# Ledger of designs, part 222: peptides against a protein of PDB entry 3H8D

Target 1, 122 residues: chain A of PDB entry 3H8D
Amino acid sequence: DMKRQQRFFRIPFIRPADQYKDPQNKKKGWWYAHFDGPWIARQMELHPDKPPILLVAGKDDMEMCELNLEETGLTRKRGAEILPRQFEEIWERCGGIQYLQSAIESRQARPTYATAMLQNLL

## One batch from the design tools (peptide; made by RFdiffusion4, then SolubleMPNN)

Design b2_p30_3_s4 (from b2_p30_3, 18 letters changed)
Fold by OpenDDE base, seed 5:
Structure b2_p30_3_s4 (fold): chain B 122 residues (1-122), chain C 122 residues (1-122), chain A 30 residues (1-30)
Amino acid sequence: as target 1 above (122 residues)
Amino acid sequence: as target 1 above (122 residues)
Amino acid sequence: MDLQYYLDNEYEEPPVEEEVDLELYERLRR
């Protein structure tokens, strides 16, 4: 159902090893999620010390958030919700288009708003 | 037309008197706008040194942005667009509901998405 | 008001929430 609400979220994280360090020594990562209705469609993680992680529904379900949107509490977390472009800009920079495209071509991607948008773009 | 896109924007400003001060001595204000389609419906200004300014279309046209959304360049300004709740939260805190309600009751408010939403809430 | 005046001025972008919520992150992490 392409009429489902598309919502995007971002939260910072720090590495467990950095939890007890001084603030200046805590390198933040960023966790991103795109929810197509109640379920996650795309997830992305920016790490300070390793390549970005891109995840798409269907292909990467076992590595993605398993909670529905309501269960996450993200909608109740101040500052967590972001505009679509704030997600898409990073997604594009990290090679997300190619990643999702490859997942579609390999028949591993679950149909989502994201897959539909990409198919319309190509 | 209640099908018009609702878009919200926020930009910081520095008081003219603070422009040449060190960053730590620059108190920022915030300019907010709600656009109901191409035209502004609500405007709000948070000042560091005076009460917030609330403006609603119809009543306060002469004090509000006169440019249509495209002319403002806000849609092209990175970081300017905000989520609806980011506007509404501040609007509510500043007494915007009462202000708009009063404007409606006095027949000074131009019908907008904002007036419609308020009428549905009451 | 002249919005263009504000847009043309140099200013810092609005602050973004960057406070780490470890509990939330751990709940979301798989």
Scores: peptide ipSAE 0.319, ipTM 0.733, DockQ to the pose 0.485
Fold by OpenDDE base, seed 3:
Structure b2_p30_3_s4 (fold): chain B 122 residues (1-122), chain C 122 residues (1-122), chain A 30 residues (1-30)
Amino acid sequence: as target 1 above (122 residues)
Amino acid sequence: as target 1 above (122 residues)
Amino acid sequence: MDLQYYLDNEYEEPPVEEEVDLELYERLRR
């Protein structure tokens, strides 16, 4: 239900091709996740060399992390957890509101805390 | 009640005597606050030149921030809000558990989310 | 305590943990 704990995470990544380069030549990306209880609701990726990727549960399941929250180990990774607004600020900047809205309207989005919040906002 | 929103904040500070020094000569301290709903429950200060300061509601009211959460503007200060564990980790390291416990046992602590959580732990 | 004094201080936000954990990322990515 909507009383589930909402938790947000962010981790940096480097592209596989950059793994063995000098540190100054490694382009860093950012991987974001929103978990609605144990299950992912939204995922977002900021890449250094392509547009941001936005993913929402139901629509993009096959491209999103398939692990539940406990399986990810994210809660045990120091510095990975972030505040809701740290996720939402980037989400909004990347067009996430419109993306999720479109997914809801097309009946592609699975109901989550995120879909409920958006429906309350509009 | 205990269903109040728990929010934590951290801001850096520079000692008054260091304000006009070159950046390399400014010693930075850290000011922490835990708000149990609108009211402060705990405050903590990490100083560069003296032991950490621990403060708990009821016992240390006269030394703690007197403003309620909204009055502080902390929620509107970007980067000020932190995760619970970011507060608790430092709190524990500074002996905050024992400090709060002592305040409870001496009947000096005002009941807060923090006191309730500690009583659940022990 | 003067909170306004603290808020008016010029400061940079604490450094964000930016260390890449490749093993973790590989577990999460699809």
Scores: peptide ipSAE 0.317, ipTM 0.734, DockQ to the pose 0.512
Fold by OpenDDE base, seed 4:
Structure b2_p30_3_s4 (fold): chain B 122 residues (1-122), chain C 122 residues (1-122), chain A 30 residues (1-30)
Amino acid sequence: as target 1 above (122 residues)
Amino acid sequence: as target 1 above (122 residues)
Amino acid sequence: MDLQYYLDNEYEEPPVEEEVDLELYERLRR
């Protein structure tokens, strides 16, 4: 049912190699997730020194968060939840539309709210 | 129709008297708004040196924002929009539930999404 | 209070949560 609650989250991270460096040498990345109900639909990672990582359910399950939303603890992490547009703006900038579209066309994407929305645009 | 989009916003402000003081002497306040569709349903102001101000549509119209959502420009102000819980958490801490309840009981509150939600809890 | 007054004034944007929680990140990532 496409009436599932859509929730979006973002958390910063530091590269493992930078964990013990001086603060000035710690480069922050950002981990993003879109949950369609209890399950992740899209994941995205912004890194300071490499291209963005885009992941969509069905295609990239082995690389995506395997926890359901409640198990993640994200709903209990203050400041982690973000507005839909805060996710979508970055997703679009990173080429997420094309990535998801390609996954749909190749029949690799699991149907989610995200796939439905994109297919409505086509 | 209670299916109107609920949107919440927050902007900081500095007291007029502090506007030209040293940064260390500028105390920030916060202005909050809940829009039920195009029209404001609740408004709240946090001040550094006085009690919170709580306002509900119907009762406090003369003290609330008179602009519709589009006229405010809040949707175009980056960082102004907040999650529902970010508003509700502060609203609850400030006694907003009791304030709105009292407004409903006195028949001063205009029916909004907020009044409907509260009445569902009673 | 006039909303326009606040919008026209220069003020610091609301703080963004940027504190790294490594334990949380490690739990989420593969």
Scores: peptide ipSAE 0.322, ipTM 0.736, DockQ to the pose 0.483; fails the geometry check
Fold by OpenDDE base, seed 1:
Structure b2_p30_3_s4 (fold): chain B 122 residues (1-122), chain C 122 residues (1-122), chain A 30 residues (1-30)
Amino acid sequence: as target 1 above (122 residues)
Amino acid sequence: as target 1 above (122 residues)
Amino acid sequence: MDLQYYLDNEYEEPPVEEEVDLELYERLRR
C-alpha cells in the first residue's frame, strides 16, 4: 500500500482560443498530476485567467484524468516529471491542503498516499 | 533500512582554469550525488575534458563528500535536486552499473540502497 | 572532496520544459 511509487507530473497547455495566435498572445496554463502508483491521486490546473482547479481522487473522479499512468504517456514525455516539492509547493499555495482535508472529513476522498500523509500531519 | 528516502542532486562547476574566461570559453562539469537517507551512496563527476569519475560508498569514501545531506546544503539549493532517472541515466552511460557491481563483488562496497537495487537486478 | 567549493560557484537553475504538447493535453483532459 504505502510501497507504491509516488510520481508527479506537470505539463503546460494553451487555451483552444489561443491555439492559432502568435506565441506572444498565447497564455500558458499548467496541468499537474500526482500518481500514487498507477492511479491518479491529485490533479491541479493553473489557468492564466481563472482560479486554480483542485481535484482529489474519490471526490472529483469525473473531472480527473481517467488514464492510468502508463496510458498517459507522461513517463515518456521529457521534462514532464517533477519533484514532489514542485507539486506540493503549488498545491499548498492553491489551498490544496484544506481542499483535501475537507474531502477527507466529508468522506468523499478515496484513500491515497496523499490522504495518508495529510492525516499524519494533523 | 529500505525505508530511507532516496534523494539525488546535481550541480554544475567550472574548472578553475576557466573561472575567469568569458562564458563561451567556460566548459561546465557536473557533480552528482545520490543520498540514501542522510548519507551519500554514490557520487559522480562529469568533466568536459577527462573521463567521468564514479564513486561508491565503502570503496571511495576518501574521495566522496563527507558531509551528511543536511550539512551539504543541497536541499536548500534551488534546482540542485533531480529525479532518480536523471541520475541513473548518466550513471548507466558512464558505466556505473559495472563499477558498483565490481565493488560489490570485491567486497569494497558499503551496503546501500544502490547496492540492494543492483543485486535485485542481477 | 570539498563540496563547498562547488556550492560557492555560480549556479543557474536548469530550464524547465515549457513546450506545449496539445495532443498530450487533449488526451489527459476530461
Scores: peptide ipSAE 0.322, ipTM 0.736, DockQ to the pose 0.547

Design b2_p30_4_s1 (from b2_p30_4, 11 letters changed)
Fold by OpenDDE base, seed 1:
Structure b2_p30_4_s1 (fold): chain B 122 residues (1-122), chain C 122 residues (1-122), chain A 30 residues (1-30)
Amino acid sequence: as target 1 above (122 residues)
Amino acid sequence: as target 1 above (122 residues)
Amino acid sequence: SHLPEDYVEVEAEEEEAETMVEEELKKLYF
């Protein structure tokens, strides 16, 4: 079995409330996704006005992207794909390691590349 | 031992002969590098007028970048760092798998992440 | 959709520092 491709994406978003504001007053949020093959493994949302949202497959499926990678169109969006480290750096800063660890320990996490990597670090 | 970080870079270059031509007549070449930790593992050059050059550590050290990753300044150059797949796709198209395989079989290749990955595929 | 609806591309123009690789490439190709 060929190891699933790990792909990371980031998309800026503007809050609905800021849609009609002047560009200078539009605070950007950032949506991040880690895909383990066709399926999302981790999702993260940086908001300008609230704490980061961390989501992991299995635990947070209802709040995560339900589309497979091809369906998202992310692979076709210029500048959306990012380096693994660009995701991981933010993930780590937001407490993602602890979040995923807790999801593993609680047996809520679906096995993914992310869970496997974390288990290799512990 | 923490696994060495795999980082990939691409820089455009213009041939000396095209330096003074109109922008439309400047054919860009592309220099690619794969760093396995601080040291280059693979290098590739795409030229507008000659076949691609493929280089692998151990075999082609005299033709490859002698600088460690920090010395290159590549990590500080915006847009220079690329996704692994962006390197690998070109590498594969240029016959890099066969080139590296031959270097391994001839015992000319220095062990790198690239050699290890190829050995896992065979 | 679980994707953000409103995307704004931000092109930050930062001055590209010349790399030592570019310097070496200039020596080789320039």
Scores: peptide ipSAE 0.171, ipTM 0.632, DockQ to the pose 0.198; fails the geometry check
Fold by OpenDDE base, seed 4:
Structure b2_p30_4_s1 (fold): chain B 122 residues (1-122), chain C 122 residues (1-122), chain A 30 residues (1-30)
Amino acid sequence: as target 1 above (122 residues)
Amino acid sequence: as target 1 above (122 residues)
Amino acid sequence: SHLPEDYVEVEAEEEEAETMVEEELKKLYF
């Protein structure tokens, strides 16, 4: 439904192995999420030392955030919410279009705003 | 028209009197804009040493940005675009609701997304 | 393509191009 609010979030993370290191030795990653209404549609993780992780609803449910948007507390966390383009630019650079396309073609993707937008582009 | 994209921007400015001062003596102000499609709907200026300036389309056209959104270059400036709430929170704190309401009541406000939203609240 | 390893650095390097609004603001306050 086009009426669902599309919201995007980004939070930094530190690798578990770096938790106890000095601040200079903590390489920050970035966790990104796209929520289509209350439910996550896409998730992306930028790591300082490995390839990006791309996740799409339906295909990657077991590796994605299980909390609804309200439960995450992201809407209440100052600086967590980002613009759509801030998500999409990184998503595109990480091969997200091809990843989502493949998930649609394999019938693994749950229909979301993101799948609908991609299908309009194809 | 509800179809027009609502976009919000913020850029810092330095007072001319501070341009040649040491960086520590430069007090930054903030210029905010709300664009309802291609045209500005609201403008706000936060000054370090005087009250905020609030401007609404129709009433304050002569004091507002005359450029359409494309001409401003704001969409091409990284970090200039902000979330709606980042604008609205400051707008509300600066008395923007009352200012816009007064402009509507005096028939000075040009109809925009902002005027429509306020009229839905009243 | 994948993000370059220096992506965090690239976010800092994009020189904020001066907008026409910034140019006009400079004129207004002089």
Scores: peptide ipSAE 0.168, ipTM 0.612, DockQ to the pose 0.093; fails the geometry check
Fold by OpenDDE base, seed 5:
Formats: C-alpha cells, sequence, structure tokens
Structure b2_p30_4_s1 (fold): chain B 122 residues (1-122), chain C 122 residues (1-122), chain A 30 residues (1-30)
C-alpha cells in the first residue's frame, strides 16, 4: 500500500476587522493543515487574541476544510507548504496530542496517518 | 519495510575568497543534500560563478558528505531543512535527472530512494 | 478573506548550532 503522502501547509490570515487597519495594527493569525493524501487529517488555527483552534478529521469535519488538496490550490501557492515538524511543533504546543488522543478514545476520530502515528506512540 | 524518511537540507556558503569582502561583494553559494534515511543520496552545490555540482551516492561518494545525518547536525540547524520540492526543483534545473540516469545506466549509482524514483518514471 | 503575504516564521529560538557541514564547507572553501 503506497503510503499516502503527508503534506503540511500554513497560510497567514488577517482578521476581517483588521483588514482596513494600518499594517502595524494587523495581527496575523495562522491557518495550518495536515493532508493525509488528498484529504485533510488535521487543521489548526493560531489566533492573535484567542486560544488555538485544533481540529481533527472525523470529529471536526464540519469546521474543517472540505476541499481536497487539489481543490485548495495550496500545492500551487509558493511558501504555503511547510515541513512536518513545522506543523507538529505547533500542534504539540497547542495540546494537539491530547486533543487527538481524546478524539480517538471517544471514537470520534476518522482513521488517518495522524491517528495511526499516535497509536504507535501510545 | 518502514520506508526511510527522505529529508532535504540547504546551507548557504560564502567562498573563502569572499569572506573578507564587503557584504555586498559576498556571493552566496548553496549546498544541498538529500538524505535517504541516515545516508546521503544526492548532493548539489550552487556556485555563484561556476556550473552547479551534482553528486549521487555510489558514483560520487568521495566528493559527497561522508557524515550520517545525525553527525551533520543539519536536523538541529534551524532553516536548514527544506521541502523535497525545494531540492527537486533545483536538481531538475541543474540537469540532475539526466545526471542520475547516466549514473544508473553506467552502474555507478548506489541504490537509493532517488534511483528508485527515477526508475519508476522511466 | 485576504491572506497576508508575510509568512511569520514562529522563530523557535533554537540557537543556530553550526553544522558539521558548515564546518566542512568552511574547511573546503577556507
Amino acid sequence: as target 1 above (122 residues)
Amino acid sequence: as target 1 above (122 residues)
Amino acid sequence: SHLPEDYVEVEAEEEEAETMVEEELKKLYF
């Protein structure tokens, strides 16, 4: 079984309320995605003024990107793709391991590369 | 067989002859490496004033980094690790596909992820 | 939603340990 390629992306965002502010007053957030092949496995959002949002496939499908990787255009956006560690470091800092673990334990998580990796660590 | 992790790195270098020059006269070169697990599979050097150097495992072992990935310290250097595409794009532009193909055809190349990928494309 | 261009690298303060590759490159080019 050719293991699906794991690809990670990061996109900065400015809040709509900050769009018309001076550049110095525009606080950037960051949108992160982990794609397990064509489908999103994890999503994370760093906000400048609220707690991080952590999302995992199966549990949070309604809040996650519904587009497949090709449809997102992320692979065509220069600088959007990041290293696995660049995602995982933030994921870990935000409590993503515990979040995904809880989703697995509650049987809410869809099986992904991420769930498999966690099961191998535990 | 847990497929060895493919990791790619890029390090800038300044030629010794340029070290004592003004920053504006320091032409940066770039050293690139592809590690197939712990061992280097491909190496590439971009020089500001000479043709790119392309090196493949087996053929060019004497000119390539002899250190394993851990010994290099590359994994501990922030910003050194790059995406596969960031390596491959330059590799392709420098004629790396043809270089590796010729090394395979001449039976000089050591089997690596890179040789396997090329064999799958031909 | 306008995506801002500026990739804010969250600078993890990992001290730039000089790699042995950089040392070797220094030796090769020094």
Scores: peptide ipSAE 0.161, ipTM 0.614, DockQ to the pose 0.126; fails the geometry check
Fold by OpenDDE base, seed 2:
Structure b2_p30_4_s1 (fold): chain B 122 residues (1-122), chain C 122 residues (1-122), chain A 30 residues (1-30)
Amino acid sequence: as target 1 above (122 residues)
Amino acid sequence: as target 1 above (122 residues)
Amino acid sequence: SHLPEDYVEVEAEEEEAETMVEEELKKLYF
């Protein structure tokens, strides 16, 4: 379990409503993912005009990426992979620790590397 | 020893002779470093017009960065930190495995995370 | 949701924070 490779990714996105606007008027969002081996453990979305979306495996599976890491093509996309700290810093700022903790306590979170790490801190 | 954080960095540099040339005529070099905890373990320099320079701790200490990781300011420079594989891929292509192996065999290499990893492969 | 359909590749913003390593490199090559 704790021997799986932890990989983190970030990709920017533009809202469909901004697709045909001038570059200066396009508001970028950011999609983040943590993969614990082949499967997503956490997902996060930053939007320019609404609160961050935080998602954890087990609780939010239907709203998260359902593709395995290989199927996503993220490993083949240059610049998509990020350092663990680049994910965790944003996750922490967005209230991800409390969100994951609540999911663990309510027994909604699927066991992942992220749940194991948090349980060792608490 | 093997519990130290492994961190990798890359920064571009422009040769002084190209500093005042048009951007199209500036040839970028790349400086790479592997820090095993606070101290550098490996350094690598890519140049546009000469062979790569490979340096390993113990053997090449006088030619390597003498600053500890905190003193370098690399952790505070956005985009300087890179993934381990981004370092290792270039290191391998430049003959770094053979260079480090030779330094180990000649007893010139200081023990680092890099020497330990290579010794486990051979 | 899956991967966002409309992703834009962001080139790494080279923020020009000069490091001590860059200062050393300047000294070595200047």
Scores: peptide ipSAE 0.158, ipTM 0.617, DockQ to the pose 0.262

Design b2_p30_4_s2 (from b2_p30_4, 11 letters changed)
Fold by OpenDDE base, seed 1:
Structure b2_p30_4_s2 (fold): chain B 122 residues (1-122), chain C 122 residues (1-122), chain A 30 residues (1-30)
Amino acid sequence: as target 1 above (122 residues)
Amino acid sequence: as target 1 above (122 residues)
Amino acid sequence: SFLPEDYVEVEAEEEEAETMVYEELLELYF
């Protein structure tokens, strides 16, 4: 449904082992989410010490946020919401296009705004 | 034209007198712009030591950016582009709704996305 | 929480553009 609002969010995080360390010793990661209306369509996690994690709705549901957008409180977190391009730039760099394409081809991806956009590019 | 892209930008600034001071002595202001397609529709300036400046197309053209969006280079400035709500929240707090409404009523405001949106609320 | 259990949220910093001198900012008008 092209009428659903597309919203993007980013949350920096640290590991539990780093929470009591000096600020300079806290290695940040970044959690990203794309919501197609109330439900997550894509999720991405940048880690300081391992490869990015890419997740797409339908394929990776068990590893993705299960809360609807309102339940997450992301819309109420200052600085959490980001521009579409701020998500897409990182998504592209992390191989997200290929990841989503493969999920579509394998029929694992749930139809979302993201799948529709990719199909329009192909 | 509801088909024109609405884009919002924010640039922090300092006063000329503060440019050579220590970072803690640099009082920041914030410049904001709303572009309705290629042309500015609204502009706003937050100063550390004086009231906000609110500007609307048609009424305040001589005090606003005269360049089209592409010419400004704002689209290429990292961190310059902001979410619509990041503009609107400040606009509302600074009395922007009343300012734009008055400009419409006085027939000074040029028709923009902003004027259309406000008229839809009235 | 929307975050995985193994992650601790830190406050999101809003990315700002580089600070300009006001006179330089006015050059965006011309």
Scores: peptide ipSAE 0.387, ipTM 0.802, DockQ to the pose 0.759
Fold by OpenDDE base, seed 3:
Structure b2_p30_4_s2 (fold): chain B 122 residues (1-122), chain C 122 residues (1-122), chain A 30 residues (1-30)
Amino acid sequence: as target 1 above (122 residues)
Amino acid sequence: as target 1 above (122 residues)
Amino acid sequence: SFLPEDYVEVEAEEEEAETMVYEELLELYF
């Protein structure tokens, strides 16, 4: 049901080794999630010192958030929810279109809003 | 057509008298807009030194943004677009439900997504 | 302008969630 609410979240994070450093020495990363209704469809991580991590449901389930949206508490975290485009811009920049497309072609992707939209675009 | 995209924006502002003061002496206000497709449906202003201003299409047209959404350039202003709830929380807190309801009852409100949603809620 | 003439626009600010430690973030998985 493509009528499910699409919700996007971003959480800035630091490494454990940086948590007690001065603010200027805390290198931030950003964790991103796309939830298609209650279930995660895509996840993405921007790290300060390694390539972006892109994850898609079905292919990368073991590396992705396993909690449903309500269980995460993300909807209750101030500033965590972001607009769709705030996710998609980064996703596109990181090669997410190609990543998801490859997952679809290899039959690794679980059908989601994201897979459906990509298939409509291409 | 209630299928129009609902988009919400927030712009912080300062008073002209404060524009050349030190940052600590600039009292911020916040301008909010709800666009129902290309046209503004609601506007709201939080001022540092006066009550909130609530405006609804039809009733308050002369006090509201007259530009269509694209003409405003709001969609191209980084950080200007906000989530629906970020608008609605403030709207509700400021008595916007009652304000819009009164505008509907007095036949001053132009039909919008906002008027339709309120009528569905009540 | 979309703003009244008596207002001066300032840079739009994005609301950002509070920074979490990565371990705390991972705790959202459990």
Scores: peptide ipSAE 0.069, ipTM 0.708, DockQ to the pose 0.760
Fold by OpenDDE base, seed 5:
Structure b2_p30_4_s2 (fold): chain B 122 residues (1-122), chain C 122 residues (1-122), chain A 30 residues (1-30)
Amino acid sequence: as target 1 above (122 residues)
Amino acid sequence: as target 1 above (122 residues)
Amino acid sequence: SFLPEDYVEVEAEEEEAETMVYEELLELYF
């Protein structure tokens, strides 16, 4: 059902090894999630010292958030929710369109709002 | 037409007198706007040293943004657009519901998405 | 947690627009 609410979140993170360093020495990453209704559709991670990680529902379920949106507490976390474009701009820059397209073509992707939107673009 | 896109913006500001002070000595305010399609429906200002300013279309047109949304450049200003709840939480805290209600009752408010939503609450 | 086990969450910062001088902001009206 494409009437499901689309919600996007971003959480900054650091590595355990940097937890006790001075702020200037903490290498910051960003975790991103797209929820299509209660379930995650896409996940993305920007790391300070390795390539971005892109994950799509169906293909990468074992590496993605398995909690439903309400269980995550993200909706109640101040500053966590972001605009759709704030997710999509980074997703596109990281090659997310091609990644999701490949997952659709290989029949790995679970149908989501994201897969439907991509199919409308193509 | 309630099908119009609702978009919300926030711009931090400083006073002219603080323009050349060190960052620690700049008193920051926040300007907020709600656009109902191309036209502003509500505006709000949080000042560091005076009460919040609340403005609603029809009543306060002379004190509000008179440009259409595209003319403002807000849609192209990084970090300016915010989630609906990020506006509404502040609006409610500042007494915006009562302010808009009073404007409706006095027949000062122009019909907007905001007036329609309030009428559904009451 | 929604984060991987090997990540430590830091406080989320709200993205803010660049601070304007109030007069510059008022110029957005005209």
Scores: peptide ipSAE 0.385, ipTM 0.801, DockQ to the pose 0.735
Fold by OpenDDE base, seed 2:
Structure b2_p30_4_s2 (fold): chain B 122 residues (1-122), chain C 122 residues (1-122), chain A 30 residues (1-30)
Amino acid sequence: as target 1 above (122 residues)
Amino acid sequence: as target 1 above (122 residues)
Amino acid sequence: SFLPEDYVEVEAEEEEAETMVYEELLELYF
């Protein structure tokens, strides 16, 4: 149902080895999620010292968040929710359009708001 | 047209007298705006030492932003755009529902997305 | 956790716009 609410989240993270370092020596990454209603549709991870990780529902379910949106507590975490464009700008820069397109063409992507939007752009 | 995009913005501000003070001595306020398509529908100001200012289109036009959204440059100002709920939570806490309701009942409010939403809640 | 086990969550920073002087902010009106 294309009437589901689309919600986007971002959580900064550090590596376990950096937990006890001075703040200036903690290299931050960013975890991103797109929820299409209660379930994740896309996930993305920015790391300070390795390539971005891109994940799409249906193809990458085993590497993605398995919790529904309510179970994550993200909606109750101050500063976690972001605007759609704050997700999409990073997704585009990381090659997310091509990644999702390839998943659709290979018939690995589960139908989501994200797959529908991409199919309407082409 | 209820298909217009609803966009919300927040800008922190300081008083002119605090410009040259140390950061810890600058008392911040927050300016908020709701744009219903290209035009402002609601405006709100939080001040550190006076009551909130609430403004609604039609009633308070002379005290509100007169520029269209593109002319303001708000869409190009990093960190200015906020989620709808980040506006609505403050609007509700400041008595914005009652303020807009009174403007509708007095026939001073211009019809906007905000007036339509309030009328559907009652 | 929704994060992978190898990640340690840190506090999310609320991004806000750069602070303006109130008089400069009023220039958004006209």
Scores: peptide ipSAE 0.386, ipTM 0.798, DockQ to the pose 0.721

